# Ledger of designs, part 198: peptides against a protein of PDB entry 3V4L

Target 1, 386 residues: chain A of PDB entry 3V4L
Amino acid sequence: GQPLAKDKVALLIGNMSYWEHPKLKAPLVDVYELTNLLRQLDFKVVSLLDLTEYEMCNAVDEFLLLLDKGVYGLLYYAGHGYENFGNSFMVPVDAPNPYRSENCLCVQNILKLMQEKETGLNVFLLDMCRKRNDYDDTIPILDALKVTANIVFGYATCQGAEAFEIQHSGLANGIFMKFLKDRLLEDKKITVLLDEVAEDMGKCHLTKGRQALEIRSSLSEKRALTDPVQGAPCSAEALVRNLQWAKAHELPESMCLKFQCGVHIQLGFAAEFSNVMIIYTSIVHKPPEIIMCDAYVTDFPLDLDIDPKHANKGTPEETGSYLVSKDLPKHCLYTRLSSLQKLKEHLIFTVCLSYQYSGLEDTVEEKQEVNVGKPLIAKLDMHRGL

## One batch from the design tools (peptide; made by RFdiffusion4, then SolubleMPNN)

Design b2_p21_1_s3 (from b2_p21_1, 10 letters changed)
Fold by OpenDDE base, seed 3:
Structure b2_p21_1_s3 (fold): chain B 386 residues (1-386), chain A 21 residues (1-21)
Amino acid sequence: as target 1 above (386 residues)
Amino acid sequence: EVTYEYKTYDYGLTGQIIVKE
């Protein structure tokens, strides 16, 4: 019979905004596009941008809580990284220069923990460099992996080589994601799918002799990312998994705010990633005596590092929200919250209505405080232990 | 930052390749 997944879970991490290392751009687009594709494949997807070491560890721990016997687990990483002695290290955004294994996440350690969950399939898609880090002489003493015959690695590059992104004007994929996205929905054994992606990359003049996909697999069964999820969750563990995922993806409900002047504002929320939310405000009713009226959001929690200069933009694109801008309502003011994993408390902020009456030169302000609880990934309290 | 400027011969597109070190 066709293999069935008990469930399908993916963690996608894109690190770009490094503190001590070169900034990247492709992980933004790559994580977003891969998220949408994996959702079409009935994956429960957690998508995270710009994680510190501690935040990456917590993201992996929360991902491992979603794994169980017969579940398909997929880890995607796009960012800086290295490979020492066949061990792959993902570099967090707060990693020092030079970084060492103690500052990084070892993928083979994550694999060991996934094998303890008795997963049905373990897929790693690593869009990072595989050069040796000469500043790290640490030989990881890894325990022997279990023989589970269900592991697939897709490395964006060959051993000892670099992974590249192409910086163009606008949004562009990394080289690996550019080819992976065209094949990812195909009903094929995952190793066959990745082999076709490798052939497509090998035909590209940009990548030829610079970057080649490496596939490492122990997968003995014909498993595909298209494999159907086994029907209704009957186990307590399946219910817990579904609730845990749902908790990390709960958006605040849209609100209608009414001001004393008779102005009505719609406050809305959109998820770009599990840790990135866009707030938008629109004037839905204005008394005719009010000639000018704007609704600003302000007084965000300090943990979010929101620069007021980047808040309340007339377009999503001016906030850096190029990916979801088509799905957002038009004629709003937009604010992007890019670090929801840092939110320790409820998201409380102020909506400030600035308005002018006909025949009065003075601007009037009214304010309302809004509490939207813990949005998206902030419900997991990924900062617990700092 | 090791930014490699490349010219794509076929499209005349000048781009930068950023290495994901």
Scores: peptide ipSAE 0.023, ipTM 0.594, DockQ to the pose 0.104
Fold by OpenDDE base, seed 2:
Structure b2_p21_1_s3 (fold): chain B 386 residues (1-386), chain A 21 residues (1-21)
Amino acid sequence: as target 1 above (386 residues)
Amino acid sequence: EVTYEYKTYDYGLTGQIIVKE
């Protein structure tokens, strides 16, 4: 019969805003596009940008809690990275220069933990460099992996080679994602799909002789990303997994704020990623005696590190939100919260209404405090243990 | 950072390749 997945779970990490290393751009687009494609494949997707070492460890731990016997697990990483002695290391945004294995996450350690869950399929898509780090002399003593015939690695590049991003005048994919996205929805064995992606990459004049996909697989079964999920969640573990994922993706409800002057504001929320949310405000009712009226959000929790210069923008793009702008309502003020994983408390902020009456020169302000609880990934308390 | 200039054949656009170190 066709293979069935007990469930399908993906963790996607895109690191771009490095502190001590060159900033990247492609991971933003790559994580977003891959998220949308994997959702069409009925994956439960956790998508995270710009994680510290500690936040990456917690994201992996939360991902491992979603894994169980016969579950398909997919890990995608886009960012800086290296390979020492056949071990792949993902570099967090807070990694020092030079970084070492102690500052990085070993993919083979994650694989070991996934094998302990008796997963149905383990897919690793690593869009990072595979050069040796000569500043790290540590030979990781990895415990022997179990012999499981269900592992697939798709490396964006060959061993000892570099991965590239293509800077155009706008947002562009990394080379790997550019070719992967065109085939990802095909009903093919995952190793066959990746082989076709490798052929497409090899035919492209941009990538020919610069970057080649490497596939490493033990996969003995005909498993595909298109494999259907086995029925309604009948097990207690499947219900817990569904609830845990749902908690990490719950947006605050849109609300209507009423001010004493008779102005009504719609406050709305949109997810760009599991740790990135856009707040938008719009004036839905204004008395005719009010000639000018603006609704600003302010007084955010300090843990979110929100620069007021990037808040309350007239377009999503001015906040750095280029991907979800088509799905957002027009004629709002927009604020992007890019670090929801840092939120220790409830998201409490102030909505400030600034307005002017006809025939008065002075601006009037009214304020309302809003508590939206813990949005999205902030419900998982990824900061626990600092 | 080794920035490689490339021209895309399809669009004739000069782009930069940044190496993910």
Scores: peptide ipSAE 0.021, ipTM 0.522, DockQ to the pose 0.110; fails the geometry check
Fold by OpenDDE base, seed 5:
Structure b2_p21_1_s3 (fold): chain B 386 residues (1-386), chain A 21 residues (1-21)
Amino acid sequence: as target 1 above (386 residues)
Amino acid sequence: EVTYEYKTYDYGLTGQIIVKE
């Protein structure tokens, strides 16, 4: 029979906004498109942008809690990275220059922990550089991996080679994701699918002789990303996993705010990523005696580092949201919260209505505090150790 | 001819790839 997954879980990390390293752009689009494809494949996807070392460690720990016997685990990473002695290191956004193994996450350590969970399949998709870091002479003493015969690595580039970002005018995929996305939904053994992606990359004039996919696997079974999830979760662990994932993806409900002046505001929420949410406001009712009114969101928690200059924009694109703008209601004011992993407490903010009456020169303000609890990834309390 | 700009992931060096149509 076709192999069955007990469940399917993916962690996607895209690091772009490095503090001490060159900024990237492709990981934004790559994580977004891969998230949508893996969701169509019935994966439980956690998608995270711009993580610090601490936040990456916690994201991996939470991912490992979602893994169990026969679960398919997929880790995708796009960002800076290096490979020393066959060990792959993912570079966090707060990594110093130069970075070392102590500032980075070792993929083979994550693999060891996944093997302890007795996973049905372990897939690593690593869209990062594989050059040696000559500033890190540390030989990782890794414990011997178990022979599980269920491991697949898709490296965006060859050993000792660079990964490239192609900068187009606008949003573009990285080289690896550009080819991977066209085949990811195919019902094929994952190693066969990746081999076809490697052939497509090899035929492209852009990538030919510059970047080539490397596939490393011990996969003895015909496992595919299309493999169906086994029916209703019967175990307590499967129920906990489903609840934990659901919590990390629960948006606040849309709210209708009523002001004393008789103006009604619709407040809505949209997820761009597990740690990125858009708030939008619209005037849904205005009394005729009010000639002008605007609704702003203000007074965000300091942990979110929200610059008021980037809040309350007339378009999603002006907030830096280019991906979900088509699915958002029009004629709103938009605010993008890009660091929900940093939220320690409930998301409390103020909706401020500024308005003018016909025949009065003075602007009037009314304010309402809104508590939406812990949205999305903030429910996982990724900061429990700070 | 389509000119593509590329950036390396390690050094962030920008280069151009010229694809001849």
Scores: peptide ipSAE 0.024, ipTM 0.508, DockQ to the pose 0.230
Fold by OpenDDE base, seed 4:
Structure b2_p21_1_s3 (fold): chain B 386 residues (1-386), chain A 21 residues (1-21)
Amino acid sequence: as target 1 above (386 residues)
Amino acid sequence: EVTYEYKTYDYGLTGQIIVKE
């Protein structure tokens, strides 16, 4: 029979906005597109951008809580990275220059922890460099991995080689995701699927002789990403897992705010990623005596580090949201909250209505405070201990 | 425009390759 997954869970991390290292672009698009594809494959997907070391550790811990016996686990990482002694290190955005293993997450340590969960399949898709870091002399003492015969590594590049992104005019995938996305939905054994992706990459004149996919696997069964999830959650653990994932993906409900002047504002929320939310405001009712009227959001928690210059934009793109703009309501003001993992408290902010009456030169302001609780990933309290 | 400092290999009309260091 076709193998069944008890459940399917994916953690996708895209690091781009490095503090001490070259910034990247492709991880934004790659994480977004992969999220949408994995959702079509019935994966529970946590998608995170621009994580610090501490935030990456917590994201991995929360991912491991979603894993159990027979669950398919997929970890995707796009960012800076290195490989020392066959150990892959993912570089957080706050990593110093030079970075060392103590500043980075070891993929093989994550694999060990996944094996302790008795997972049905462990897939690692690593879109990072695999060069040796000569500044890291640390030899990680890894415990011996269990022989589980359910492991697949897809490395975007060969050992000791670089991973690349192709910068086109506009949004473009990294090289690995460019080829992976075209095949990811195919009902094939995951190692066969990745082999076909490797062939496609090898045929491309841009990548030929520059970047080649490496597949490492110990996969004894014909497991595919298309394998159906076993029916309704029959165990308490499966219910807990579903609830944990649902908490991390719950958006605030849309609100209708009524101001004393008789203006009504619609406040709405959209997820771009598990840690990235768009707030949008629109005027849904305006008295005829009010000639100009705008609804701004302001007074965000300091932990979110919201630059007012990027808030309250007439387009999602002006906020840095290029991917979800087609799915958002038009004719709003948009604000992008890109670091919801940093939220320690409830998301409380002010909606400021600025308006002008016909025949008066002065602008009037009314304000309402809004508490939307902990949106999306902020419900996981990823900052517990900072 | 977010100026990204990349080690761009300029491949001219075929796009820039950015190294993930």
Scores: peptide ipSAE 0.021, ipTM 0.593, DockQ to the pose 0.127; fails the geometry check

Design b2_p21_1_s4 (from b2_p21_1, 12 letters changed)
Fold by OpenDDE base, seed 5:
Structure b2_p21_1_s4 (fold): chain B 386 residues (1-386), chain A 21 residues (1-21)
Amino acid sequence: as target 1 above (386 residues)
Amino acid sequence: ETKYIYKTYDYGLTGQIIEEK
């Protein structure tokens, strides 16, 4: 029969805003587009941007908690990386210069832990360099991997080579994602799909002789990303997994705030990623006696490191939100929370209404505190242990 | 001018290959 997945879970990490290394741009678009495609394939997707070492470790731990016997696990990484002795290292945004294995996450260690979960399929899509790091002389003593015959690696480049992004004037995919996205929905064995992606990439003049996809697989079964999820979760563990994932993707409900002056504000929320949320405010009712009226969000938790200069923008794009702007209501003020993984407590903030009455020179302010609980990834408490 | 950014540690070469046309 057609193979069935017990469930499908994906962790997507895009690191761009490195502290001590060159900033990347492609991971933003790549993680976003891959998230949307994997959701169409019935994957439970956690999508995370700009993780520290600690945050990456916790994201992997939470991902591993979602894995179980017969579950399809997919890990995608876009960012800086290296390969020493056949071990792939993902570089966190806080990695020092130079970075070493102690500052990085080893993909083969993650694979070992996935094999302990008896997963149905393990897919790694690694959009990073595979060049040796000469500053890292450590030979990882990896435990022997089990022979599970269910492993697929799609490396964006060949062994010992670099992976690139092409700098465009606008938003663009990385080289690997540019070709992967066009085939990802095809009902084919995952190794066959990746081979077709490799052929498409090999035909491109931009990549020819610079970057080539490598497929490494032990996959003995005809498994596809399109394989249907088995029906209703019969196990308590599957129910817990589904509930935990659902919680990590729950947005706060839209609110209508009523001020004493009779102004009504709509407060809304949108997810860009699992750790990135847009807050938007709009004036939905204004008494005629009020000539000017603005609604600002302020007093965010310090853990989020929100610069007020980047809050309350007239467009989503001015916040750095280019991907979800089409799906947002127009004529709002927009604020982008890009580090929800840092949120230790409930998201409490203030909505400040500034207004002027007809015939009064002075502006009046009214404030309301809003508690929206733990939005999105903040429900997983990825900061557990700090 | 196609600028390439390396997804690796820049060993002192600005990881931007600027191909001047």
Scores: peptide ipSAE 0.166, ipTM 0.673, DockQ to the pose 0.215; fails the geometry check
Fold by OpenDDE base, seed 1:
Structure b2_p21_1_s4 (fold): chain B 386 residues (1-386), chain A 21 residues (1-21)
Amino acid sequence: as target 1 above (386 residues)
Amino acid sequence: ETKYIYKTYDYGLTGQIIEEK
């Protein structure tokens, strides 16, 4: 019969906004597109951008809590990275220059922990460089991996080589995701699918002789990303996993705010990623005596590090949200919360209505405080250890 | 002009703007 997954869980990390390192662009698009594809494959996807070392550790720990016997686990990483002694290191956004293994997450350590969960399939998709870091001479003492015939690595590049993104004038995929996305939905053994991606990369003039996919696999069974999830969650653990995932993706409900002047505002929320939310405000009712009115959001928790200069934009794109802009209502003011993992408390903010009456020169302001609880990934309390 | 960005720490050597001539 066709193999069945007990469940399918993916953690996608895209690091771009490095503090001490060159900023990347492709991880934004790559994580977003891969999220949408994996959702079509019935994966429970956690998608995270711009994580610190501590936040990456916590994201991995939360991902491991979703893993259990026969669950398919997929880890995707796009960002800076290196490979020393066959160990792959993912570089957090707060990594110093130079970074070392002590500042980075070792993928083989994550694999060890996934093996302890008795997973049905372990897939690693690593869109990072595999060049040796000469500033790090540390040999990770990894315990011997268990012989599980269920591991697949897709490396965006060869051992000792660089992975690239192509700088276009617009948003573009990284090289690996450009080819992976075209095949990811195919009902094929995951190693066969990746071999076809490798062939496509090898035929492209842009990538030929510059970047080649490497596949490392122990997968003895015909497992595919298309393998159906076993029906209704039969175990308490499966229910907990479903609830935990649902909790990490719960958006605040849209609100209708009524101001004393008679203006009504629609406050809405959209998820771009598990840690990135767009807030949008629209005027849904305006008394005729009010000639102008705008609804601004302000007074966000300091933990979110929101620059007011990037809040309350007339377009999603002006906030840095290029991916979900088509799905958002038009004629709003938009604010992008890009670091929801940092939220320790409830998301409390102020909606400020600024308005002018006909024949009055003075602008009037009314304010309402809004508490939306913990949105999205903020419900997982990823900061409990600090 | 296809600019490649390397996902590595070594910025000095690897920032080759490969201009496809």
Scores: peptide ipSAE 0.029, ipTM 0.642, DockQ to the pose 0.206; fails the geometry check
Fold by OpenDDE base, seed 2:
Structure b2_p21_1_s4 (fold): chain B 386 residues (1-386), chain A 21 residues (1-21)
Amino acid sequence: as target 1 above (386 residues)
Amino acid sequence: ETKYIYKTYDYGLTGQIIEEK
């Protein structure tokens, strides 16, 4: 019969905004597009941008809680990385210069933990460099992996080679995702699909002789990303997994705020990623005696590090949100919360209405505090160890 | 000119955008 997945879970990490290393751009687009494709494949997707070492560890731990016997697990990483002695290291955004294994996440350690969950399929898609880090002399003593015939690695580059982004004037995929996205929905064994992606990459003049996809697999069964999820959650564990994922993706409900002056504001929320949310405000009713009015959001929790200069923009793009702008309502003020993983408390903020009456020169302000609880990934308390 | 950004710490080359001419 066709293989069935007990469930399908993906963790996608895109690191771009490094503190001590060159900034990347492609992971933004790559994580977003891969998220949308994997959702069409009935994956439960956690998508995270710009994680510290601690935040990456917690994201992996939460991902491992979603894994169980017969579950398909997919880990995608786009960012800086290296490979020492066949061990792949993902570099967090707070990694020092130079970084070492102690500052990074070892993919083979994650694989070990996934094997302990008795997963049905383990897919690693690593869009990072595989060059040796000569500043890291640590030989990780990894415990022997269990012999499981269900592992697939798709490396964006060969061992000892570099992975690249092509600089474009606009939003562009990384090299690996550019080819992967065109085939990802095909009903093929995952290794066959990746071989076709490797062939497509090898035909491209931009990548020929620079970057080649490497596939490492022990997969003995014909398993595909298109494999159907086993029907209604029959186990308590499947219900817990579904609830845990749902918590990490719950948006605040849209609200209508009414001010004393008679102005009504619509407050709405949109997810760009599991840790990135857009807040938008719009004036839905204005009394005729009010000639001008604007609704600003302010007084965010300090943990979010929101610069007021980047808040309350007339377009999503001015906030740095280029991907979800088509799905957002028009004629709003937009604010992007890019670090929801840092939120320790409830998201409480102020909506400030500034307005002017006809025939009065003075601007009047009214304020309302809004509590929206813990949005999206903030429900997982990824800070439990700080 | 296609500019490439390396996804690694190049200890010898400060993350040089190789502009291939």
Scores: peptide ipSAE 0.056, ipTM 0.634, DockQ to the pose 0.216; fails the geometry check
Fold by OpenDDE base, seed 3:
Structure b2_p21_1_s4 (fold): chain B 386 residues (1-386), chain A 21 residues (1-21)
Amino acid sequence: as target 1 above (386 residues)
Amino acid sequence: ETKYIYKTYDYGLTGQIIEEK
């Protein structure tokens, strides 16, 4: 019979805004496109950008809580990385220069924990370098992995080699995602699919002799990313998993704010990633006596580190939101919250209406405080370990 | 000139892979 997954869960991490390291660009597009593809494959996807070491550890822990017996687990990482002695290390955005294993997440440790969950399939897609880090002399003594025969690694590059992104003027995929996205929806055994991606990369003049996909697999069964999820959640554990995932993806409801002057504002929310949200405001009703009015958002929680200079933009693109801009309403003011994982409290902010009456030179302001609770990933309280 | 960015600590390699025309 066709293999069934009990459920399908993916964690996607894209690190680009490094503090002490060269900034990357491709992880933004790669995580976004892979998220959309995996959602079409009925994966529960958590997508996170620009995580610190602590935030990455918590994201992995929350991902492991979504795993159970016969669940398909997929981990994707795009960012800086290295490989020492066959161990792959993902580099957080706050990693020092030079970084060491103590500052990084070991993928093989995550695999060990996934094997303890008795998962049906473990897929790792690692879009990072595999070059040795000569500043890290740590030989991790990893416990022997269980023989589960359900592991697939897709490395964006060969052992000891570098992974690249190509600097374009616009948004572009990384090299690995450029080829992976064209095959990912195919109903094929995951190792066969990745082998076809490897062939496509090998034909490209940009990658030939520089970057080649490596597949490491113990997968003894014909498992595919297209494998259907087993029907209605029959177990208490499956219900808990569904609720936990839903909690991490709940947007605030759109609000209609009414001001004393008679102006009505629509306040809306859109998810770019599990930790990135766009707030948008629009004037939906204006009394004729008001000649000009604008609705600004301000007074955000300090934990979000929002620069007011980047808030309240006339386009999503001016906020740095290039991916979801087509799905947003037009003629709004837009604000991008890019660090929702840092939110410890409820998202409380002020909507400030600035307006002018016909025949009055003075600008009038009205303010309304808005509490939208904990949006998206902020509901998981990723900071509870501090 | 296709500029490559290396996803590693070795930043000293100017990832200017000149595409030979």
Scores: peptide ipSAE 0.024, ipTM 0.598, DockQ to the pose 0.187

